# Peptides against a protein of PDB entry 3OIQ: the designs that were tried, part 44

Target 1, 212 residues: chain A of PDB entry 3OIQ
Amino acid sequence: KNRIFVSSSKDFEGYPSKAIVPVQFVALLTSIHLTETKCLLGFSNFERRGDQSQEDQYLIKLKFKDRGSERLARITISLLCQYFDIELPDLDSDSGASPTVILRDIHLERLCFSSCKALYVSKHGNYTLFLEDIKPLDLVSVISTISTKSTNSSKHSSSELISECDLNNSLVDIFNNLIEMNRDEKNRFKFVKLIHYDIELKKFVQDQQKVL

## One batch from the design tools (peptide; made by RFdiffusion4, then SolubleMPNN)

Design b1_p13_8_s3 (from b1_p13_8 with F5Y E6K)
Fold by OpenDDE base, seed 5:
Order: sequence, then C-alpha cells, then structure tokens
Structure b1_p13_8_s3 (fold): chain B 212 residues (1-212), chain A 13 residues (1-13)
Amino acid sequence: as target 1 above (212 residues)
Amino acid sequence: FSISYKNDSLEVE
C-alpha cells in the first residue's frame, strides 16, 4: 500500500473506523513522554483549531511492550535529544529505576523539525499512530529548502512517491503558523526566545513575514 | 540519522 502524506492531523477524522494505514508527515516535536509503561512523542504543525491547544496534534506511540522495545524507545529519545541539543536528565542513573522523562512545549525553546512515518491503526473509531520511522531535520537544511524553491525536481527514483512538494509545502505552512503565533501577543511562542535564534533564522523569518 | 520500527502486533487502546 502506498504511504499517504498527511498535511493536517484533521485528515484522520475522515479515516476508516477500522483500518491500518501507513502515513507520513513532517512536524515540530512538541513533547516527550517516557515512563515505565509508555513512550509517546507529541508533534504539531500548529494549525489553527479554534480555541484548542495547538500542541500534540500528532501523538505518536512508540512500541513499549518488552525490554527490547523499551530499550529501543529509550535509545530513540536519547538520539533525538542529542541531535536537537535537548537536555535530558541522566538516563544512566545508577539507581536501577527506569528514567522518567516528561518534556512539554519543546517548540518554545527549539524548533525540532522531524519527518515521521507512522501506522494509523483504528478500532471502533479510536486510533493510535505507531512510529515506523523518524528522521530529524536540520533547521539550516529546512530554511535552505524553503528559500531555494526547489525547481530542481531531481529525478530521484519513483519509489519515494511523497513529492518533495508535499514536504516543502508542509514546512512552509509550519513557518507561516509560527509567524502568526509570533505576531499574537497572547501566544507564548516567540522566535527571539529560541535558544538557537541566530542571524540566519532572523533573516529568514523577516523575509517570510514580508510575504504574509 | 533515522530510526525504524517493526510493529508486529498493534493494539489500539
């Protein structure tokens, strides 16, 4: 079955009440929830949904059923946090207690762009998104990709049917939503409060703000 | 990097 690119978490409202659908999206990491019994990653595109919280629009469950899957989940969290320079409490604490990590509002300090592949699994109208693949995206690479309007459709092989256009459009939409949030005085998100706010990001945001 | 998962048994809670 072809993987479906998802531009909005609202798309799942139209999905079958009993299905398994491979999906892909790009979003910002907003939360990490690692306990003794579960591992969840929250992502958002910050689409406006009325007065509802814009965080955790994509709640992704990591397999956490056995010691092997638990270990893989912990490694995944460690690698993501290392890549995005997110401080974790020492997971190697000599106390044989499984480390608990609860991080929220990650996007207020760091823009953690991630390309996710997941399985949408529904039963009786409820659904869960199970992680299949995660790839962190470098912010400089994201900015360059949006800025260069990729007219070079490099003929990469037909098997990755997710058009570079869908990815790029979603990245643009995320930035547009962040710009709107930054303009809203009631919104906690501000670009200038990002730890990694540099001259390049500042220039990019200023240039995008002229188009909106 | 990328990390890939094999989901052999899927339970919807």
Scores: peptide ipSAE 0.419, ipTM 0.920, DockQ to the pose 0.747
Fold by OpenDDE base, seed 2:
Structure b1_p13_8_s3 (fold): chain B 212 residues (1-212), chain A 13 residues (1-13)
Amino acid sequence: as target 1 above (212 residues)
Amino acid sequence: FSISYKNDSLEVE
């Protein structure tokens, strides 16, 4: 089956009540939930959903059924946190208890763009997204991609059926949503509060604000 | 980096 690019988490409302659908999206990492029994990653594109929390629009489960999958989940969390410079609470489990990590509102401190592949699995109208692949995206690369309107169809990334247009459109939409959130006095999100807020990001935001 | 998962048996909770 072809992988479907998802631009909105609302698309899942139209999905079959009993299906397995490979999907892909780009979004910001918003939460990490690692317990003894579960590993979840929350992502959002910050689409307006009324008064609902804009966090965790894409809730992804990592396989957490055996020691091997648990180890892979922990490695995934560690690598994501290392890549995005997210401080994990000291996993100093001197106690033989599995380390618990609960991070929320990650987007308030860092823009953690991620390309995710998942399996949509539904039964009786409920669904779960299971992680298939995750790739963190560099913010400088994201900014450059949006700024250049990179029509560089380098035909050489032949293996992934995602139109470069779908990725770029989703990245633009995310930034536009963040700009709207930044303008809203009631919204906690502010670009100037990002730990990595630099001259390049400032300039990019200022230039995008002129188009909106 | 990229990390890939194989999901052989998936249960909806």
Scores: peptide ipSAE 0.419, ipTM 0.919, DockQ to the pose 0.722
Fold by OpenDDE base, seed 4:
Structure b1_p13_8_s3 (fold): chain B 212 residues (1-212), chain A 13 residues (1-13)
Amino acid sequence: as target 1 above (212 residues)
Amino acid sequence: FSISYKNDSLEVE
């Protein structure tokens, strides 16, 4: 089955009420919810959706049914947080209490770009996105990809690769949405408040702002 | 890095 690239979480409103559809998207990590019973990752492209919160547009469930899947979920969270330099409480504490991690508004401090593969699973009109694959994206690589306008469509004819165009368009859309948020005085998001705000990101944002 | 999951049994809550 071909994997569908999803540019908007609104696309799911048109999906079948009973289906299993492999999907892929790129988004910013906005939240982490790890409890004793579940693990959720929130992602967003920050598409304007009226007055609703722009966080958690993609709620991704990690399998959390047995000790093996729980361990994998914890490892996933640890590796993501290590990669993005997000401070976590020690998840490996030998204290028989499963550590609870609830992080929100991650995008206010760090731009955590992630490429996700998930299974859209629907029943009776409700759906869940189950994580199949996650790859964090380096911000420098994201900026470079957008800036170079990947003219090298390497025809990797593998039916599993996202079109470089779809990826690039989604990354551009995210930055454009962040620029709009940054311009809005009511929005908490500001580029200058990012912990990793550097000269490269500053320049990229300034150049992108001239096109909008 | 990348992490891959096998979802053999999926329940919609």
Scores: peptide ipSAE 0.418, ipTM 0.919, DockQ to the pose 0.712
Fold by OpenDDE base, seed 3:
Formats: C-alpha cells, sequence, structure tokens
Structure b1_p13_8_s3 (fold): chain B 212 residues (1-212), chain A 13 residues (1-13)
C-alpha cells in the first residue's frame, strides 16, 4: 500500500471507521508523555482549528507493551531530546520507579521539526496513530530548504516516497501559521522567546512576513 | 538520525 502524505490532521476525519493506512507528515514536536503504561508524542502544524488548542493535532503512540518496547520508547525520547537540546531527567535510573516525563508547549521554547511515518489504525470511528519512523529535522536545514526553491532533485535513491513538494509546502505552511500566531497578541507563541532565536531565524521570519 | 518501529501487534483503544 502506498504511504499517504498528510498536510492536515483534519484529513483523518474523512478516513474510514475501520482501516489501516500508512501515513506520513511533517510537524513540530509539541508534547512528550512518558508514564509507566504509555508513551505518546504530540505534534502540530498549527493549522487554525477555531478556539481549540493548536497543540497535539497529531498524537502519536509508541509501542509500550513489554520491557523491550518500553526500553526502545525511552531510547527514542532520549535521542529526540538530545537532538533538540531538551533537558530530561535520567530515564535509565535503576530505581524501580520508571521516571514519568510530561512536557508540554515545547514549541514555545524550541522549534522541533520532525518527519514522521505512522500507521493510522481505526476501529468503530476511533483511531490511533502508531509510530513507524521518526526523523528529526535541523532548523537550519528547514530554513535553507524553504529559502532555496531549488528543484535540486539530488537523486538520493532513499525510498522516501514523500514528494519533495509536499514536504516543502508543509514546512512553508507551518512557518506561515507560526507567523500568524506571532502576530496574534492572545497567542503565547513568540519567535523572540525561542531559546535558539538567532539572526538567521530573525531574517528568515522577516522575509517571510513580507510575502504574507 | 532516524528510528524505525515494527508494529506487529496494534491495539486501538
Amino acid sequence: as target 1 above (212 residues)
Amino acid sequence: FSISYKNDSLEVE
């Protein structure tokens, strides 16, 4: 079955009430929820959804059923947090209490772009997105990709079925949504409050604001 | 890096 690129989490409202669909999207990491019984990652593209929270538009479940899958989930969280420079408590502590990690509003401090492959699984109208693959994206690389409209199809023969156009369009849409949020006085998101806010990001945002 | 998962047993809650 072909993997479907998803540009909006609203697309799932039109999905079959009983299906298994491989999907892919790019979004910002917004939350991490690790407990003794589950591991969830929240993502968002910050598409406007009325008065509802724009966080966790994509709630991704990690397999968490046995010691092996629990360990893999903890390693995944540790690697993501290391990549994005997110401080976590020690997850490997032999102290018989599995550390609980609950992080929210990650996008208020760091733009954590991630390319996700997931399995949409629905039953009786409810659905769960199970993680299949995650790739963190570097912000400098994201900015360069948007700025260079270059159709440089470097034929890297990696079997990534994503249209380069779909990825680029989604990245542009995310930045446009963040610019709108930054302009809204009621929205908590501000580019200047990001820990990694630098001259490059400032210039990029200023240039994008001229097009909107 | 990338991390890949094999979902052999999926339960919809």
Scores: peptide ipSAE 0.411, ipTM 0.918, DockQ to the pose 0.751

Design b1_p13_8_s4 (from b1_p13_8, 6 letters changed)
Fold by OpenDDE base, seed 3:
Structure b1_p13_8_s4 (fold): chain B 212 residues (1-212), chain A 13 residues (1-13)
Amino acid sequence: as target 1 above (212 residues)
Amino acid sequence: FSLSYKNTNYEVE
């Protein structure tokens, strides 16, 4: 089955009540929820949804059913946090208490762009998104990609090519949504409050604001 | 980096 690129989490409202659909999307990491019984990642593109929270528009479940899957989930969280420079408590504590990690509003401090592949699995109108693949994206690379409009297709020979157009459009949409949030005095998101706010990001945001 | 999972059993809870 062909993998479907998803530009909005609202697309899932129109999906079949009983299906398995491979999907892909690009979004910002907004939350991490690791407990003794589950591992969830929250993502958002910050699409306007009226009065609903713009956070956690994509809730991605990691398999967490046995000691092997739990270990894999913990390693995944550790690697993502290491890449994005997110501080975690030591997950390997030999002290028999499974470490609990609850992080929220990650986007207020760090823009953690991620390309995700997931399985949409639905039953009786409810659905779960299961993680299949995650690729963290470097912010400098994201800015460069949007600015140059250049199809620098690094021919990564991976058989499931995300359309470069779909990826770029989604990245632009995310930045446009963040710019709108930054302009809203009621919104907590501000670019200047990001830990990694630099001259490059500042210039990019200023240039994008002139086009909107 | 990229992390890929081979998922065999998906249950909607």
Scores: peptide ipSAE 0.120, ipTM 0.827, DockQ to the pose 0.702
Fold by OpenDDE base, seed 4:
Structure b1_p13_8_s4 (fold): chain B 212 residues (1-212), chain A 13 residues (1-13)
Amino acid sequence: as target 1 above (212 residues)
Amino acid sequence: FSLSYKNTNYEVE
């Protein structure tokens, strides 16, 4: 089955009540929930959804049913946090207690862009997104990709390639949403509060603000 | 980096 690129988590409201659909999206990591019994990753593109929290629009489950899957989940969390420079307690602590990690509002300190592949699995109208693949995206690469979108429409028509256009559009939408949040005095998100806020990001945001 | 794995259990939890 072809993998579907998803630009909004609202798309899942129209999905079949009983299906398995491979999907892909790009979003910001907003939360990590690792306990003794489950591992969840929250992602958002910060699409406005009324008065609801804009966090965790994509709630992704990691398999957490056996020692092998638990280990894989912990490794996944460790590697993501290492990549994004997120401080974690030692997940390998010899104390025999599986460390609990609950992080929220990650986007307030770090823009953790991630390309995710997941399985949409539905039963009786409820669904779960199971992680298949995650690729953290470098912010410099994201900025460069958005900035160069105007020039390289190379139509590589292979049936499994996400349209470079879909990825770029989603990245632009995320930044536009963040710009709107930054302008809102009631919103906690501010670009200047990001730990990695630099001259390049500042300039990029200023340039994007002129187009909005 | 990238991490890829296949879930074999597709139970909605």
Scores: peptide ipSAE 0.117, ipTM 0.833, DockQ to the pose 0.755
Fold by OpenDDE base, seed 1:
Structure b1_p13_8_s4 (fold): chain B 212 residues (1-212), chain A 13 residues (1-13)
Amino acid sequence: as target 1 above (212 residues)
Amino acid sequence: FSLSYKNTNYEVE
């Protein structure tokens, strides 16, 4: 089955009550939940969803059923946190105690863009997204990608691959949503509060704000 | 962001 690119987590409301569907999306990492019994990653594109929290619109479950899968989940978390410069306590503490890690509101301090491949699995009207693959995206690369496509609308209708257009559109939508959040005085998100807020990001945001 | 962690001893039941 071909992998489906998902632009909104609302798309899953229309999915079959019993299905297995490979999906892909791009979103910001918002939460990490690692306990003794589960590993979850929360992602969001910050689309407006009424009065509900815009966080964790995509809840991604890592397989956590045996010692091997638990180890893989911990390694995945460690690698993501290392890439995004998220400080974690040592997960390898020689004390046979697995640490419980709960991170929330990651987007308030760091923009952690991630391309995720997941398996949508539904049963009895409920669904779970299982992580298949995750690629962290460099913020400079994200900014450059958005900035370059504003000029070259080359209609490459390449049918089979998740179109470079879908990725770029999702990245633009995320930034537009963040700009709206930044303008809202009630919203906790502010670009200037990001730890990695630099001149390049500032300039990019200012240029995008002129178009909105 | 908020960080919480707890060292959980696996009680080997």
Scores: peptide ipSAE 0.023, ipTM 0.607, DockQ to the pose 0.044
Fold by OpenDDE base, seed 2:
Structure b1_p13_8_s4 (fold): chain B 212 residues (1-212), chain A 13 residues (1-13)
Amino acid sequence: as target 1 above (212 residues)
Amino acid sequence: FSLSYKNTNYEVE
């Protein structure tokens, strides 16, 4: 089955009550939940949903059933955190207890753009998204991609024709949503509070604000 | 980097 690009987590409301559907989306990492029994990653594109929290619109489960899958989940979290410069509590606690990591509102400090492939699995009307692939995206690359309107469809992504347009549109939508959040005095998100807020990001945001 | 997973058994909670 072809992988479906998902632009909104609301799309899942229209999905079959019993299905397995490969999906892909781009979103910001908002939460990490690693316990002894589960590993969850929260993502959001910050689409407005009325009074509902805009965090964790995509809740992605990592397989966590055996020591091998647990180790893989922990390595995944470590690599993501290293890439995004997210401080983890020292996982080396001498207590033989598996370290628990609960991070929320990651987007308030760091913009962690991620391209995710997942399996939508539904049963009895409930669904779970299982992680299949994750690729962190560099913020500079994201800004460049949006700014250049890169018409260069590099023909090489042959197999799963997720249009470069869908990715770019979703990235633009995320930034537009963040700009709206930044303008809202009630919203905790502010670009100037990002740890990595630099002249490039500032300029990009200012330029995008003129188009909105 | 990218990390790929092969999920074979899916349990929906």
Scores: peptide ipSAE 0.125, ipTM 0.830, DockQ to the pose 0.732

## One batch from the design tools (peptide; made by RFdiffusion4, then SolubleMPNN)

Design b1_p14_1_s1 (from b1_p14_1, 7 letters changed)
Fold by OpenDDE base, seed 5:
Structure b1_p14_1_s1 (fold): chain B 212 residues (1-212), chain A 14 residues (1-14)
Amino acid sequence: as target 1 above (212 residues)
Amino acid sequence: LEDLVPEIKEIKIP
């Protein structure tokens, strides 16, 4: 079955009430919810949805049913946090209690771009997204990708059914949404408050602001 | 795949 690229979490409103659909999207990591019984990742592209919170537009479940799946979930969270330089409370505290991690509003401090593969699973009109794969994206690589591809629509890399165009368009849309949030005085998001706010990101944002 | 379908208790996406 071909994997569908998803540009908006609204696309799921049109999906079948009983289906299993492999999907892929790119979004910012907004939340982590790891408990004794569940592992959830929240993602957003910050698409405008009226007055609702733009966080957790893609709520992704990790399988958490047995010791093997729990271990995989914990390792996945650890690796993501290490990659994005997210401080986790010491998971190794000698108290045999599985540490609970609840992080929210991650995008206020760090832009954690992630390419996610998931299974859309629906029953009776409700759905769940199950994580199949996650690739963290480096911000410098995201910036370079957006900056360089304004000029070359013509390399068929014939090896994944997801157009490099769809990924780039979604990355541009995310930045445009962040620029709008940054311009809104009521919005908590500000680029200058990001821990990794550097001269490169500053310049990129300033250049993108001139195109909008 | 049946083990991947938890009883879908309503995740109301807020």
Scores: peptide ipSAE 0.010, ipTM 0.546, DockQ to the pose 0.076
Fold by OpenDDE base, seed 3:
Structure b1_p14_1_s1 (fold): chain B 212 residues (1-212), chain A 14 residues (1-14)
Amino acid sequence: as target 1 above (212 residues)
Amino acid sequence: LEDLVPEIKEIKIP
């Protein structure tokens, strides 16, 4: 089955009430929820949804049924947090209590761009997204990719070109949404409050603001 | 989308 690229989490409102659909999207990591019984990752593209929260638009579930799946979920969170410089408590405490991790509003401090592969699973009009794969994206690479979208590279297969165009369009849309949030005085998001706010990100935002 | 994604009779959560 071909994997569907998803540009909006609203696309799932039109999905079948009883299906399994392989999907892919790119979004910012907004939340981590690890307890003794569940593991969830929240993502958003910050698409405007009226009065709805722009956070956790993609709620992704990790399997957490046995010691093997629990260990895999903990390793996945540890590796993501290590990549994005997110401080976590030690997940391997010998003290028989599994550490609880609840992080929210991650995008207010760090832009954690992530390319996600998931299974959309629906039953009785409800759905769940199950994580299949996650690729963290480097912010410098994201900025470079958006900035270079106007100059020539020949020869990828038609299927690879579609996925790269869709990825690049979604990255542009996310930045445009963040620029709008930054302009809104009521929105908590501000680029200057990011821990990793540097001269490169500043220049990129200033140049994108001239086009919007 | 319904024409592209057939309904699944049995949902096995992997």
Scores: peptide ipSAE 0.007, ipTM 0.505, DockQ to the pose 0.048
Fold by OpenDDE base, seed 1:
Structure b1_p14_1_s1 (fold): chain B 212 residues (1-212), chain A 14 residues (1-14)
Amino acid sequence: as target 1 above (212 residues)
Amino acid sequence: LEDLVPEIKEIKIP
């Protein structure tokens, strides 16, 4: 079955009430919720949804059913946090309680671009997205990919048709949405408040702002 | 796959 690229979390409103669909999207990591009983990742492309929070538009569930799946979830969270320089609270509590991590509004401090593969699973009109794979994207690589107009579709290897165009369009849309949020005085998001705000990101944002 | 999360209208953390 071909994997479907998803450009909007609204696409799921049109999905079957009983299905299993492999999907892929690119979005910013917005939240991490790791407790004793569940592991969830929130993602957003910051598509405008009226007065609702633009966070957690893609709520992704990690399997958390047994000690093996729990360990895999904890390792996944640790590796993502290490890649994005997200400080986890030092949960060196000498009491054998499983570490609880609740992070929100991650995009206010760090742009954590992620390419996610998930299973859309629906029953009785409700759905869940289960994580299959996650690839963190380097911000410099994202900026370079958007800045280099893709005039070289060198056809190498027809396995997993994600159009490079779909990925690039979604990355552009995310940046455009962030630029709009940055221009809105009521919006908490500001590029200058990002911990990793550098001259390269500043220049890129300034150049994109001239086109919008 | 019994742990279907209802549509994201409210994450009531209990």
Scores: peptide ipSAE 0.010, ipTM 0.541, DockQ to the pose 0.050
Fold by OpenDDE base, seed 4:
Structure b1_p14_1_s1 (fold): chain B 212 residues (1-212), chain A 14 residues (1-14)
Amino acid sequence: as target 1 above (212 residues)
Amino acid sequence: LEDLVPEIKEIKIP
């Protein structure tokens, strides 16, 4: 089955009430919820949805049913947090107590761009997204990708390649949404409050603001 | 994958 690129989490409202659909999206990591019984990752593109919280628009479940799946979930969280310089307690503590990790509003301190592959699984109109794969994206690489207008759509029309255009459009939309949030005095998000706020990001935001 | 469908009861994503 071809993997569907998803630009909005609203697309799932039109999905079949009983299906298994492989999907892919790009979004910012907004939350991590690791407990004794579950592992969830929240992602957002910060699409405006009225007065609702813009975090966790994509709630992704990691399988957490046995020691093997629990270990894989913990490793996944550790590797993501290491990649994004997110401080975690030691998840491998010999104390027999599984450490609980609850992080929210990650985007207020770090822009954690992630390309996610997931399974949309629905029954009776409810759905769950199960993580299949996650690729953290480097912010410098994201900025470079947006700044370099993809003039080379080599039409390798193999039905399995996400169009480079879909990825780039979603990355642009995320930055545009963040720029709007940064301009809103009521919004907690500010680029200057990011721990990794540098001259490159500053310049990119200033240049992108002139196009909006 | 069928064993994952019961987990929808725990996590309602609207």
Scores: peptide ipSAE 0.010, ipTM 0.542, DockQ to the pose 0.082

Design b1_p14_1_s2 (from b1_p14_1, 7 letters changed)
Fold by OpenDDE base, seed 4:
Structure b1_p14_1_s2 (fold): chain B 212 residues (1-212), chain A 14 residues (1-14)
Amino acid sequence: as target 1 above (212 residues)
Amino acid sequence: LEDLVPEIKPIEIP
């Protein structure tokens, strides 16, 4: 099934008013909303969109309609938070109350790069993105991938591989947007405020800033 | 917005 790579959440404005389209994108995790009735993940590439919040540009729903889907959503959140070292309240609390998790502005403390597969589902011009798959990306691997972009165009023609170029372009665009946010005195985002800010990330940002 | 899973056939965007 042809999966479309999406570089901007604006691409959905041109999508059919009644469709199901398998899509994939890469973005930063910005929010988690887990309640008794819903599970949502917010993602952003921080593309400038006027005076609107740059968060939650990709609002992804997890299916949350039965005990099996609710359990899968909770496990997905737990595994993502464990991978990104995000502190969660204990989701397995014996209290019979499903724990509520509401996290926002995750990108201010941690760069949670994620490759997402979703179903675009539209009706009457409104759409919803449903999560199909999520792969957390290691920041060192993201930095290495961007840094090596100049050397490996290996043409593997198979009709299901996202162009390595599309992934790498989106990762570069995200970093460029973060660099612009870091330069803006009004923007809350600062690389030096990231919990995982190290010498490698510092050097990478400094080297990218010279190209912009 | 939870009822927006209509039985829509997948449409490929060209």
Scores: peptide ipSAE 0.016, ipTM 0.611, DockQ to the pose 0.068
Fold by OpenDDE base, seed 5:
Structure b1_p14_1_s2 (fold): chain B 212 residues (1-212), chain A 14 residues (1-14)
Amino acid sequence: as target 1 above (212 residues)
Amino acid sequence: LEDLVPEIKPIEIP
């Protein structure tokens, strides 16, 4: 079963009205929605889609049907938030109520790069993406990966090269989109407002801005 | 939509 790399969430508009397709993409985490009955993760590559919000272009559902799937969803959210230093509201309310987490616009404070594997499931022209796997990506590793692109595509199998090239291209496209958002005075996104804005990210953004 | 998974055959997109 070949997993399709998805560079744009527009690709799903061309997908069959009744299908199950394993997909992979890379995007920024934009939202978390954990309630008593559902768990959703929003992701975006900030591709321009007219005047609509560029958040949640990839709305990913975690399975939330039984105690085992609910536990897995909560652990997934906890691990993602720990990895990205996202403060969750205290989940330890002595009230025995299932913790509700609703975070939006995460990209305004933190660049949470994530490599996602999902199952596209459609019926009657509507689709849902179900999370199969998520790998958080370290920002320093992302910067290093983009910066090193210029010299050594010698000696991996053709299937591994395609996936690495597609990943790297999507990471560049995301940064280019963020640079455009940062240049737009109307856009709330600014690199200097990121909590983790450091000298390395500053230098990288300045160097990428010269290529655009 | 989760209940649709058993009813939908996998389609390979080329």
Scores: peptide ipSAE 0.016, ipTM 0.597, DockQ to the pose 0.105
Fold by OpenDDE base, seed 1:
Structure b1_p14_1_s2 (fold): chain B 212 residues (1-212), chain A 14 residues (1-14)
Amino acid sequence: as target 1 above (212 residues)
Amino acid sequence: LEDLVPEIKPIEIP
């Protein structure tokens, strides 16, 4: 099945009111919502969308219908949080209640780049994105990928038609949007407030700021 | 967000 690469969550406004479409995008993790009844991940590329919050532009649902799918959702959240060094509140609830995790504004503390595979499912003009797969991306690898103008199309004969160009363009666009947010005095996002703000990220941001 | 059940056939977007 051909998977569509999505550069903007606005692309879904043009999608059929009754469809199932395999999609892929790259974005920053912005929110985690795990309760007793649902699991949602919010992602954003921080494209300018009027006066609305730029967070949760991609709201991804994890299947949460039975004990097996709930367990898979909890494991997925735990692995993502472990990879991105996101502290989950130790719910030392001596009450046998399922741990509730509600994290927002994750991008203000950590740049959690993620490549997501999802199913777009629409009915009656509304849609839901269901998570199929998630690959966390290492920030050093993202910076290196943007910095290396890939003049070498390595002919990896992977029949997954993800243009290396589409991935790179999306990563560049995200960084450009973050640079604009960092320059805006009204925006809460600042690179210097990231917990993982290092010399490499500082240098990369300074070099990108000279091109914009 | 309604629980859209994936009962719909895949449609290719042009």
Scores: peptide ipSAE 0.011, ipTM 0.610, DockQ to the pose 0.064
Fold by OpenDDE base, seed 3:
Structure b1_p14_1_s2 (fold): chain B 212 residues (1-212), chain A 14 residues (1-14)
Amino acid sequence: as target 1 above (212 residues)
Amino acid sequence: LEDLVPEIKPIEIP
């Protein structure tokens, strides 16, 4: 199945008004919205959009129509939050009230890099992105991948041609955008306010700042 | 965003 790699959420403005397109992108998790009736994930690459919010540039919907899809959405949220060390209320409450989770501005405390597969679904010029698959990315692995100009890791065969170049370029662009946000006094994002801000991330940011 | 599920096959963008 041909899957399109998306470097910008603006690419969707040029997409067909009636289509189903399998897409893939890499972005930071910015929000989680779980209610009794819906599950949404917000992602961003922090691309400059004039006066528009840089948050939730990719709004991804999880299927939430029956008890089976609701359970799958809850498990997906629990596993993502466990991976990124995000505290959630217990989603398995036997007490009749479906737990509501509303998290915003996740990127201000944690860099939650995620490779997302989604279905772009449009009708009448409006679209929805439906989650197909999500792979959380380890920050140390992201830093190492950007720092090592890709010299030949020709050793893991078998699954789906993302050009390793498209992934790496998107990760570099995200870090460059975060560096610009960190330099802006009006922007709330600061690397030093991240819970996981360490010597490795500090050194990496300082070295990237010399190239910009 | 309503559940816009068009009954169409996946298309490629050229």
Scores: peptide ipSAE 0.011, ipTM 0.614, DockQ to the pose 0.066

